# Designs tried in a protein design run: peptides against a protein of PDB entry 3OGK. Part 162

Target 1, 307 residues: chain A of PDB entry 3OGK
Amino acid sequence: ATPDRLSRRFPNLRSLKLKGKPRAAMFNLIPENWGGYVTPWVTEISNNLRQLKSVHFRRMIVSDLDLDRLAKARADDLETLKLDKCSGFTTDGLLSIVTHCRKIKTLLMEESSFSEKDGKWLHELAQHNTSLEVLNFYMTEFAKISPKDLETIARNCRSLVSVKVGDFEILELVGFFKAAANLEEFCGGSLNEDIGMPEKYMNLVFPRKLCRLGLSYMGPNEMPILFPFAAQIRKLDLLYALLETEDHCTLIQKCPNLEVLETRNVIGDRGLEVLAQYCKQLKRLRIERGADEQGMEDEEGLVSQRG

## One batch from the design tools (peptide; made by RFdiffusion4, then SolubleMPNN)

Design b1_p23_8_s1 (from b1_p23_8, 8 letters changed)
Fold by OpenDDE base, seed 4:
Structure b1_p23_8_s1 (fold): chain B 307 residues (1-307), chain A 23 residues (1-23)
Amino acid sequence: as target 1 above (307 residues)
Amino acid sequence: SLELELPKRRTVALEKRLQKELE
């Protein structure tokens, strides 16, 4: 499809999702750098899709200029922007989005690759947005953004229900968690082991409504922080957890209401058996082949083809 | 369902594991 054809057929389009790569890319069958440019689409949006409130670019090349044009064209009418596995932009582009689209509800840049110039975009978002419901920069590498801005966002955006972040030290997010009273989903962060302080994270308080969770670097020593509310967990993202097979079994047994599990092959057949036994409400299971397949320390951490 | 990780995700996962082992 071409942008012009789309606008002619659907001039009142509210939501647009574009994919720059085929699904085969997920299986490493094609290079990651293969993708389309959003430029012609942004041009068309700006000129002819004046009712568009939701934009989702997946695996596309997005420049700062594209983002700037989109931001100015849609302004406060833009409710959703998803830069899903995109590349080509910098944080200046993000700054333009949050500056001009002050009523944005969903901002996603999960797994996108970009050049980070500063943390101004998150600061601007924190200073001016009160509408945000979903913020997702999961599996990104931001080093210059402030957890304090995230806290401010939580304080100001009362409808904030889902936040996925990069490698923030979890302890730096204490204020965020306290402020995010309606938060239901959190993914990311960084749990860092401290030999001198084994209970470093034991006093971490999560939002009361939290039921979808994925803590990065969570090992067996940190896992107990979930136990007080494990029964209310509906979704777990363990892709970047550092749990072995037995750890999976331990956690799964404590999550009887689990509906969605995402994990690595380390769960093993044993973990799958435990999952089947204890998680009767399971709707979706995703198992990715992680580094565990290349050098399994745990002999049981292997999922057979039957799993 | 079984799914292969994207190269970037694989790298991140590996790095995290290595970091833990080095600690």
Scores: peptide ipSAE 0.026, ipTM 0.667, DockQ to the pose 0.170; fails the geometry check
Fold by OpenDDE base, seed 3:
Structure b1_p23_8_s1 (fold): chain B 307 residues (1-307), chain A 23 residues (1-23)
Amino acid sequence: as target 1 above (307 residues)
Amino acid sequence: SLELELPKRRTVALEKRLQKELE
């Protein structure tokens, strides 16, 4: 469908999701101002989709100008913006969004590629937003944002329930976790092993309602931090955990209410057996091929067709 | 349901990091 056709047919559209072509083909194979570019859609949103409150761009080219136009056009009416695996923008575009869309509830840029100029966008969000429910920049590379701003967001946004971040040192997020009283989901961060301080993370206090979790680089030494609330865990993202097959088995046995598991082949047939035995409420299982497949230390870390 | 997938696009860098940690 074309933007114009959509607006004519659905002038009161509230939610729009657009999917572009794969990134490898986007720049060379897509004509300018069409297909993989959000520009014509943003124009249509600005002019004719005045009830639109939710926008989801997936695998599309998004410029700062596009974001600026969208921000100004929708302003406080924009509740959801998802830049899912998008590219072409900088943090200036994000700044425009959070500056003009003060009541945004969901902001996602998971797996998007961008040029980072500064951390002002997160600071602006922290200073002015009280509506945020979902913040997701999982699997992104922000180096100039402050965990203190994340803490401020948690303090000011009482409806904040899901936060996914990049490689923040988990200890820098202690204040965030304390402030995020209603947080149900957290993914990302960075756990760094310290042989000289084995209990480095043992005193971490997680939000009481936390039930969906994915801690990056969590190894077997850090895994016990989950044990006190493992029974309430409903979703685990172990894609970026440093757990072997046996570690998976240990953790899974402690999560009888697990509904969703995402992990790598390292879980192995053994892990799948344990999962079947202990996690009777499992609804979804995702297994990805990881880099660890090339050098599996654990011989059991292979999911076969039998498993 | 069971889903078998290849690593996502931007996870490649993270996968490399994982590999280093596992070595």
Scores: peptide ipSAE 0.028, ipTM 0.669, DockQ to the pose 0.290
Fold by OpenDDE base, seed 5:
Structure b1_p23_8_s1 (fold): chain B 307 residues (1-307), chain A 23 residues (1-23)
Amino acid sequence: as target 1 above (307 residues)
Amino acid sequence: SLELELPKRRTVALEKRLQKELE
């Protein structure tokens, strides 16, 4: 498929998804400079795909110039931009997107690699957008963005239903959670254990509709914060939780309506048995090999052929 | 029907951080 052939065949295309790398390739094993450049596609979008409102780039090289051109070409007609595992841009490119596409509903940059210049892009988004439904910069590292801007976004975007973030301290997101009244999904953040203050997170109040959740670095001491609403949890992302096999069992037993579970091999056969026993509505299970797998090979935290 | 999915989300940075916390 080429850009020119696409536009000629589908001049009224509304949604475009491009893949630059094979699915089987791990992002960290493939050089960042390998893959497709979006430049020729952005050119084609600008010139010939005038009804395009949704763009999804997966594992592609995207420059700031590409983003700027895309932003200006589609402006407020752009509803969805997903930079999925992309590289080559900086936060200046993101700033251009949010500056020109003020009615964007979905903005994703999950697992993208970029150079962070400042936090202006999130601030600009907070100041001008009221349409946002999905914001996802999960598994990214932003050091210069403000949790206050995230709170402002929650306040101004009443249709905001899904937010996935990087390493925000969860306590800094208290205002965000209070403002995000319609939030159904949250992933990311950072739970930081404090021996001197074991109840540090016990008073966290989550949005009432929250049912899809993944808190990074959640250990057994923090896990009880989920118990008040565990029965309404439909999806759990435990990939970056610090839970052992027994902790998994404890949590799973409290989530009878769980439909989707994503976790590491640490769940073990025991955890899978508990899952089967208590989660009768389970539809999808994802088990990854974690960094801790080598250390747990001789323990219960191993999923065998039984699972 | 239960659907099993393969890994799709890992970065070197996150793996390193996770490893550090688990040690």
Scores: peptide ipSAE 0.023, ipTM 0.649, DockQ to the pose 0.467; fails the geometry check
Fold by OpenDDE base, seed 1:
Structure b1_p23_8_s1 (fold): chain B 307 residues (1-307), chain A 23 residues (1-23)
Amino acid sequence: as target 1 above (307 residues)
Amino acid sequence: SLELELPKRRTVALEKRLQKELE
């Protein structure tokens, strides 16, 4: 479909999802000649889709100008913006979004690539937004944003239920976790081992409702921090955990209510057997091949045809 | 141990980067 055809057919459209680079044989909403740019769509949104409150761009090229136009056109009517695996923008574009769309509920930049100019966008969000429910910049590299702003967001946004971040040191997020009373999902952060302080993470306090979790670089030494609430965990993202097969088995046995597991091949056939034995509510399993397989000498760290 | 995990950490970090680029 083309933007103009869409708006003519559905002038009262409230939600739009565009996929710019679909795989072969997949549905494509973007004409080939547009190369995955959102510009023509943003133009159409601005002019003709005046009830649009949710926008999801996947694998598209998004400029700061596009974001600025979208922000100004939709303003406080924009409730959801997802820049999913997008590129072409800077943090100035994000700043425009949060400046003009002060009632945004969902803001996602997961796996997007961008030029980072400053951390103003997160600060602005912290200073003015009280509506945020989902914040997701998982698998991104922000170096200039402040954990304090994230804490402020948690304090001010009582409906905040899902937060996925980049490589924040987890200890810098203590204040955030304390403030995020209704948080159900957290992914990201960075656990960094310190030989001089082996127990530096043992006193971490997580939000009481936390049930979907993915801590980056979590190893077997840090894994016990999950044990007090492992029974309430429904989703685990272990893609970026540093767990061996046995560690997987240990953790999985403590998560009887697990519904979704994402992990690497290191789980092995043994881990899958344990999963089947202890996680009877499992609905979705994602296993990826990891580069760590090259260094794995453990025969159990492979998923075979049996698994 | 930390020594054994360091290479794994690097590998995981690389995977994160690669996934961003390839998917």
Scores: peptide ipSAE 0.022, ipTM 0.568, DockQ to the pose 0.052; fails the geometry check

Design b1_p23_8_s2 (from b1_p23_8, 10 letters changed)
Fold by OpenDDE base, seed 4:
Structure b1_p23_8_s2 (fold): chain B 307 residues (1-307), chain A 23 residues (1-23)
Amino acid sequence: as target 1 above (307 residues)
Amino acid sequence: ELELELPERKTVSLEKFLEKVLA
């Protein structure tokens, strides 16, 4: 498919998703400069796709110039931008997007590779956006953004329902959680165990509507913070949790309304049995390989007969 | 129907998978 062909066929296109790399390819094995550049597509969007409001680039090379052009071309008409496993841009590109697209509702850059210059993009978003519903920079590394800006976003964007972040210390997000009254989904952050302060996170208050959750580095000591609302949890991302088989069993049996579970092989046959027993509403199960499988997986933490 | 996503990105019926694993 070519950009010009697309615009000719669908001049009134409102949503576009482009995939530049094979779905079967592991992202880390694909060169960053391979898979396709969005430049020709952005050109076509700017010239001929005047009604486009949703753009999803997956595994594409995206430059700051591309983002700037897209931002200026679509401006407040752009409601969704997903830079999904993309590369080639810096935070300057993100700044351009949030500066010009002030009514953006969904901004995603999950697993994208970029150069971080500053945290201005998030600050700008916080200062001017009231429309945001989904913010996702899960599995990224932003070191220069402010949790305060995230809190401001939560306060100003009353329709904010899903936020996925990088390695923020969870305690730095207390204000955010307090402000995000309508938040339904949260993933990321960083739970950092302190042997000298075992109750470090016990008083953490989550948004009342939270039902989709994935806390990075959550261990058995932190897991109890979920128990008060475990019954309302519908989706759990345990890919980056530090839970053993028995911990999985403990948590799963407390989540009878669980619909989606993402975890590692450590769940084991025991965990699967417990899952089948207690989670009757389960719709999807994702089991991935993890560090625990790579030399740390015990016998109990194995899913048997897995090819 | 329940689905299971495997590391190789194959989707299998959870029911069938559990039957296999737990058999």
Scores: peptide ipSAE 0.018, ipTM 0.444, DockQ to the pose 0.192; fails the geometry check
Fold by OpenDDE base, seed 1:
Structure b1_p23_8_s2 (fold): chain B 307 residues (1-307), chain A 23 residues (1-23)
Amino acid sequence: as target 1 above (307 residues)
Amino acid sequence: ELELELPERKTVSLEKFLEKVLA
């Protein structure tokens, strides 16, 4: 069988990454035996790849049964599972993973589409895992998970260095931030304006080692919460921030050690000039087009050939 | 240590893909 060829060629494989067809195209009807489904790969992993500890599925169709089989087959040997832009599973599949893979270090489901049944998977992870280093469900929508479980994870997993979450209210994560003493990277959350409490976020305390950051819906009023540690920021994700061109300039000037910036075209030529002037250690710049492009007539909010 | 990129063509079976990649 075809899966046998993989095992025969790489019997001691420890890390496997499978990249499927782009999501836009993979939602079309495909044959059951198409490589876009992880099922045949999971079967091969379960039967013959017994040293596999890292699995990365990108843009693949993943069922709960697939996850269950993978979980039981690898158990505590599984250190990394990345469901990157995958679809087809529910939180039951995630529950199986965290139940059986008690030593998992990296769990990612960024931009995956799934059916949420309950928050048991995160609770189970919180109750039994002490090995977690990276937890990433960025750009997902979980409504039934508890920030308390996230706090418990931070308390129990001393090697936790990177956490990316969905739309948790940031104030609900105060306990998490206090517990996550070694956290270096945080993305996600939700900053929400409150007319009656304009300063509600001003006293937020972030982990001391935090240097890679992306706060969703951060506007100019919330931006100052970064200023006390802006000099240590190495990576900024501003894709979902609510910052205008001048706000970008203000923040960038305070981040002289910035190495990676991800933002929208609202940064404009002016922002790029400021970036070049103040961020001499910049290694990577990602600029995406955003919805603000439609409403912004200000030339400063557009990136041209000058940038 | 192994990274496989699946073909864009949806009609390509896993078997055919593996034959090409692992040949």
Scores: peptide ipSAE 0.062, ipTM 0.449, DockQ to the pose 0.024
Fold by OpenDDE base, seed 3:
Structure b1_p23_8_s2 (fold): chain B 307 residues (1-307), chain A 23 residues (1-23)
Amino acid sequence: as target 1 above (307 residues)
Amino acid sequence: ELELELPERKTVSLEKFLEKVLA
């Protein structure tokens, strides 16, 4: 697409991002030099920044000791911790955070790489926190945490508005969705197609305020579960959806209030045309070229200058 | 309200960075 065409099609577009590398690989780009370690920063926070309540580490090396020091130094004053694409810690570090910071509102470890020891950190969070507003471990690999703890968090944290998770089977999150009455954003999970039970997800009930979502592995057979509330969708993350160009067109036509779209190159020029036609409120568009698309020969599944 | 977003790499001294953020 050209800037002129883009401006005409999307007069409200404020951000356009094209990426060629999958998100899942980004955590491997953490530098190993001193500047990449949070230790000196944590030391300074602990010693001198005694009113600090929000900490964001991005693409840094974070040890359990760092997390423990931070947790004890800030305690219930810590409201936000974002471990954004970080590495070097284990779930023991997370346990320390949730144990000592009982009033934390935002906890993020999206795309972070860590060693999973157990699921105690999420259980501890579920048992004692009532302040949580944002929980994000999107694109992480937790295998030992319980969806029941997530449900408990939803029940106890009435201000919970955004939750992004890993590969939980969506049906295991039914209780979570029921409890999360104020949830506005959900990303992740795992939709698993069952040829013998094509309607296995059709009775899934989403929170009434849900308007930002991204269901992983959602295919065309599962996509209709969004149709009842598609008109209220403001943000879609389709990066890990299993939708072809035609599927994109079908869904986009049903989302006239869409403001943010993140998807793969499979949307194609045709999908972009449909997007321009039906989504006049679009503000941000991200298109990523996935590894699975390298061998695609379908021209309609590619974004070109024509789009 | 104080929020500190830390850089991916050390581009400036910690002291100078904090002065900038806290000013």
Scores: peptide ipSAE 0.028, ipTM 0.463, DockQ to the pose 0.019
Fold by OpenDDE base, seed 2:
Structure b1_p23_8_s2 (fold): chain B 307 residues (1-307), chain A 23 residues (1-23)
Amino acid sequence: as target 1 above (307 residues)
Amino acid sequence: ELELELPERKTVSLEKFLEKVLA
């Protein structure tokens, strides 16, 4: 399909999702017409798709100019923007989006690669947005954004239900968690072990409705912070947790209402047995092969290739 | 909603997966 043909066929389109080629292709010599650039699509959106409120770009090349054009064209009519594994833009592009699209509900940059110039985009979002429901910059690298702005967003956006972040120290998010009263999902952050202070995170208070969770670098010493509300956990992301097979078994036994589990091969056959025994509501299971599981001698720590 | 898609990862049912792994 081409942009011009799209607008002719669907002039009243509300939601558009474009999926580009695998990300690896973006860093090679890419022909101009390979289909990975959003520019021609943004042009068409600006000119002919005036009812579009949801845009999802996956594995696309997106420039700041593209984002600026999109922002100005759709303004407060834009409710959803997902830059999913995209590249080519800077935080200036994000600033344009949040400046012009002040009623945006979903903003996602998960696994996108960009140049970070400053933290103004998050500050601007905090100062003007009250509509945000989903904020997701999971698996990104922001060093210039402020946890205080995230707290402000939580305070001002009462419908905020899902937040996924990069490597914020989790203790810097205490104010955010207190403000995010309706938060149901949180992923990311950084749990940093301190041998001299084993109780570092024991007093961490999570939002009361939290049921979808993924804490980065969570080890067995930090895992008990989940136990008070483990029974209400429905989705668990352990891809970046530092849990061994036995730790998985311990946690899974405490999550009888678990519906979605994402983890690494370290869960092992034993962990899967425990999962089957205790999590009767399980709907989805994702097991990834981690680099740390390569060459593992302990058979218990591996999911076997049976059959 | 319109989705323009390239080929993606194959999905396997949870039941089939568990049967295979736990067999």
Scores: peptide ipSAE 0.059, ipTM 0.444, DockQ to the pose 0.039

Design b1_p23_8_s3 (from b1_p23_8, 11 letters changed)
Fold by OpenDDE base, seed 5:
Structure b1_p23_8_s3 (fold): chain B 307 residues (1-307), chain A 23 residues (1-23)
Amino acid sequence: as target 1 above (307 residues)
Amino acid sequence: ELEVEFPKRKTVSLEKFLKKVLE
């Protein structure tokens, strides 16, 4: 499909999702004139899709200029922007989006690759947005953004229900969690082991409605911080947790209302058995082969086809 | 309906798992 054909057929389009090639194909393999660039689509959006409020680019090349054009074209009418596994932009592009789209409700850049120039985009978002419901820069690398801006966003955006972040130290997000009164989902952060202070995270206070979470680098020492609200957990992302098979069993037993589990092969057959026994409301299970699978000390951390 | 996803390959004891979930 071409942008012009789309606009002719759907002039009143409100939501657009474009999918590019797999990420691997984008690494130094995309010709300059390949359809993986959003530029022609952004042009068409600007000219002919004036009712568009939701844009989802998946695995596409997105430049700062593209983002700037999109931002200016849709302005406060843009409610959703998902840069899903995209590349080609910098934080300047993000700044343009949040500057011009003051009423954006969903901003996603999960697994996108970008050049980080500064943390201004998050600061701008914090200073002016009160509409945000979903903020997702999960599995991204930001080093120049401030957790204080995230806290400000939580304070000002009372409809904020889902936040997924990169490797923020969780203790730096204490203020954020306190402010995010309606937060239902949190993924990311960084739990960092401190031998001298083994319970450094034990006093974390999570939002009362939190039911979907995935804390990065969560080990067995940190896992108990979930126990007070484990019964209300509906979704767990354990892909980046540092839990062994037995740890999985321990946690799963405490989550009888679990509906979605994403984890690695380390869960093992034992973990799956426990899952089946205790999580009767399970709807989705995702098992990945993690990078640490080759070095697993626990032989039980292998899932088999034994039936 | 339970959806089980295997991004790499199907390596889990799916049948046994489903049997226990559905009991």
Scores: peptide ipSAE 0.020, ipTM 0.505, DockQ to the pose 0.184
Fold by OpenDDE base, seed 2:
Structure b1_p23_8_s3 (fold): chain B 307 residues (1-307), chain A 23 residues (1-23)
Amino acid sequence: as target 1 above (307 residues)
Amino acid sequence: ELEVEFPKRKTVSLEKFLKKVLE
């Protein structure tokens, strides 16, 4: 499909999702090949799609100029922007979005690659937005943003229900968790084991409504922090957890209402058996091959698959 | 990578489904 054909056919379009080529193909893109660039689409949005409130770019090349044009064209009418596995922009582009789109509800840049100039975009978002429901920069590398701004967002955005972040030290997010009273989903952060302080995270308090969770680098020593509310967990992301097969079994047994599990092959056939036994509400299971598979001495840490 | 969406409870139990998938 072409942008002009789309606008002619659907002038009242409210939601647009564009899927680019897989990342492996992005290196083959040339400036004349607009199929991977959002530029022609942003132009069309600006000119002809005046009711568009939701934009989702997946695996697209997005420039700061594209983001700036989109931001100014849609302004407070833009409710959702998802830069899903995109590249080509800097934090200046993000700053333009949050500056001009002050009523944005969903802002996602999960797995996007970008140049980080500063943390101003998150600060600006914290200072002016009260509408956010979903904030997601999971699996990104921000080093210049402040956890205090995240806390401010939580305080000001009462409808904030889902937040996924990069490698924030979890203890730096204590204020955020206290402020995010309606938060249902949290992914990311960083649990950093301290041999000299084994109880480092034991007193961590999570939002009361939290039911979808994925803590990065969570090991068996940190896992007990979930036990007080494990029964209310519906979705669990263990892809970046440091749990062995038996740890999986322990946690799964405590999550009888689990609906979605994402984990690595380390769960093993044993873990799957436990899952089947205790998690009768399970709807979706995702198992990825982990880098640790080749080094595993435990035979139970492997899932038997056809193929 | 394995991603499985389980059938509705009315159709197949989780245990039975998992056994079938793992065969």
Scores: peptide ipSAE 0.020, ipTM 0.481, DockQ to the pose 0.056
Fold by OpenDDE base, seed 1:
Structure b1_p23_8_s3 (fold): chain B 307 residues (1-307), chain A 23 residues (1-23)
Amino acid sequence: as target 1 above (307 residues)
Amino acid sequence: ELEVEFPKRKTVSLEKFLKKVLE
């Protein structure tokens, strides 16, 4: 399908999801000759898709100009923007989005590659948005944004339920967690070992409704911070955790209501056995290969069947 | 990468399903 054909067929389209470089068996809305640029689509959105409130670009090339045009065209009607594994933009583009789309509910840029100029976009979001429900810049590198702005967002956005961030020191997010009273999902952050203060994270307080969690660089020493609410955990992202096979077993045994687990091959057959034994509500399991495979040759640390 | 979606129906236990996947 082409943008013009789509708009003619569906002038009242509310939601648009575009996937760049899709697999051959997948539905493709983008002609190959467009190279994955969103520009033609943004043009069509601006001109003809005036009811559009949700936009999801996956693996697309997105420029600041594209974002600016989209922002101005949809303004407060834009409720969802997902830049999923996209590239080509800077934080200026993000600033335009949050400046013009002040009622945005979902903003995602997970795994996107961009040039960071400043942290103004998050500050602007913090200063003016009260509608945000989902904020996701997981697996990105923002060095110039402030955790205080994240806290402000949590304080002002009462419907905020899911936040995924980059490498914020977890202790800098204490205020955020306190403010995010309705938060159900959190991923990211950074747990950093401190030999001089081994228990620096033990008093960390999480939102009461938190049930989907992924803490980056969580090791066995930090893992106990989850134990008080492990029974309410429904989703665990352990892709960036620093847990061995036995650590996985320990944690999994404490999560009887686990529905989704994402982890690395280090879980091993042993971990899968424990998972089967204790997590009867499991709906989805994702196991990826990780860097830990280079150091683990023991059978207990490897899953025998690989996808 | 291994991604498994377990059936929603109560007919197959997680243990039985995992055995089938891992065998």
Scores: peptide ipSAE 0.019, ipTM 0.458, DockQ to the pose 0.058
Fold by OpenDDE base, seed 3:
Structure b1_p23_8_s3 (fold): chain B 307 residues (1-307), chain A 23 residues (1-23)
Amino acid sequence: as target 1 above (307 residues)
Amino acid sequence: ELEVEFPKRKTVSLEKFLKKVLE
């Protein structure tokens, strides 16, 4: 499909999702101004897709100029922007989006690669947005954004239900969690073990409605912080948790209402048995081969395939 | 229907998967 043909056929298109080629192939194999580049699509959106409120770019090359043009063209009509595993932009592009699209409800840049110039984009979002429902910069490398801005967003955006972040120290997000009264999903952060302070996270208070969770670097010592509300957990992202097979078993047994589990093969056959036994509402299971396969600490941390 | 997702975006029913893996 081409942008021009799409707009002619569907002038009232409200949602657009574009998928590019894998990053390894994008820069060397895709012709400029087409395919993996969003530029021609942004041009068409700006000119002819005036009902478009949702844009999802996956594995696309996106420049700051593209984002700026999109932002100005759609302005407050843009409700959803997902830069999913995209590259080519800087935080200036993000700033343009949040500056011009002040009614945006979903902003995602999960796994995107970008140049970080400053944290102004998140600050601008915090200062002017009250519509945000989903914020997702999971698995990104932001170092210049402030957790206080995240707290402000939570305070001002009462419909905020899902937030996925990078490696914020979890204790820096205490204010955020307190403010995010309607939050149902949280992923990311950083749990940092402190041998000298084993109770570092024991008093962490999560939003009351939290049921989809993925805490990065959560180990067995931190895992108990979930136990008070484990029964209400519906989704667990354990891809970046530091749990062994036995730890998985312990946690899974406490989550009888689990519907979605994402984890690594460290769960093992034993973990899968426990999962089958205790999680009768499970709908989806994702198991990835983790980096831990290289140095398996737990001999049972293997999911085997037989037959 | 329960689905199990593999890294290669292959999906199978959880029941079939578990039967294969655990038996």
Scores: peptide ipSAE 0.019, ipTM 0.503, DockQ to the pose 0.191

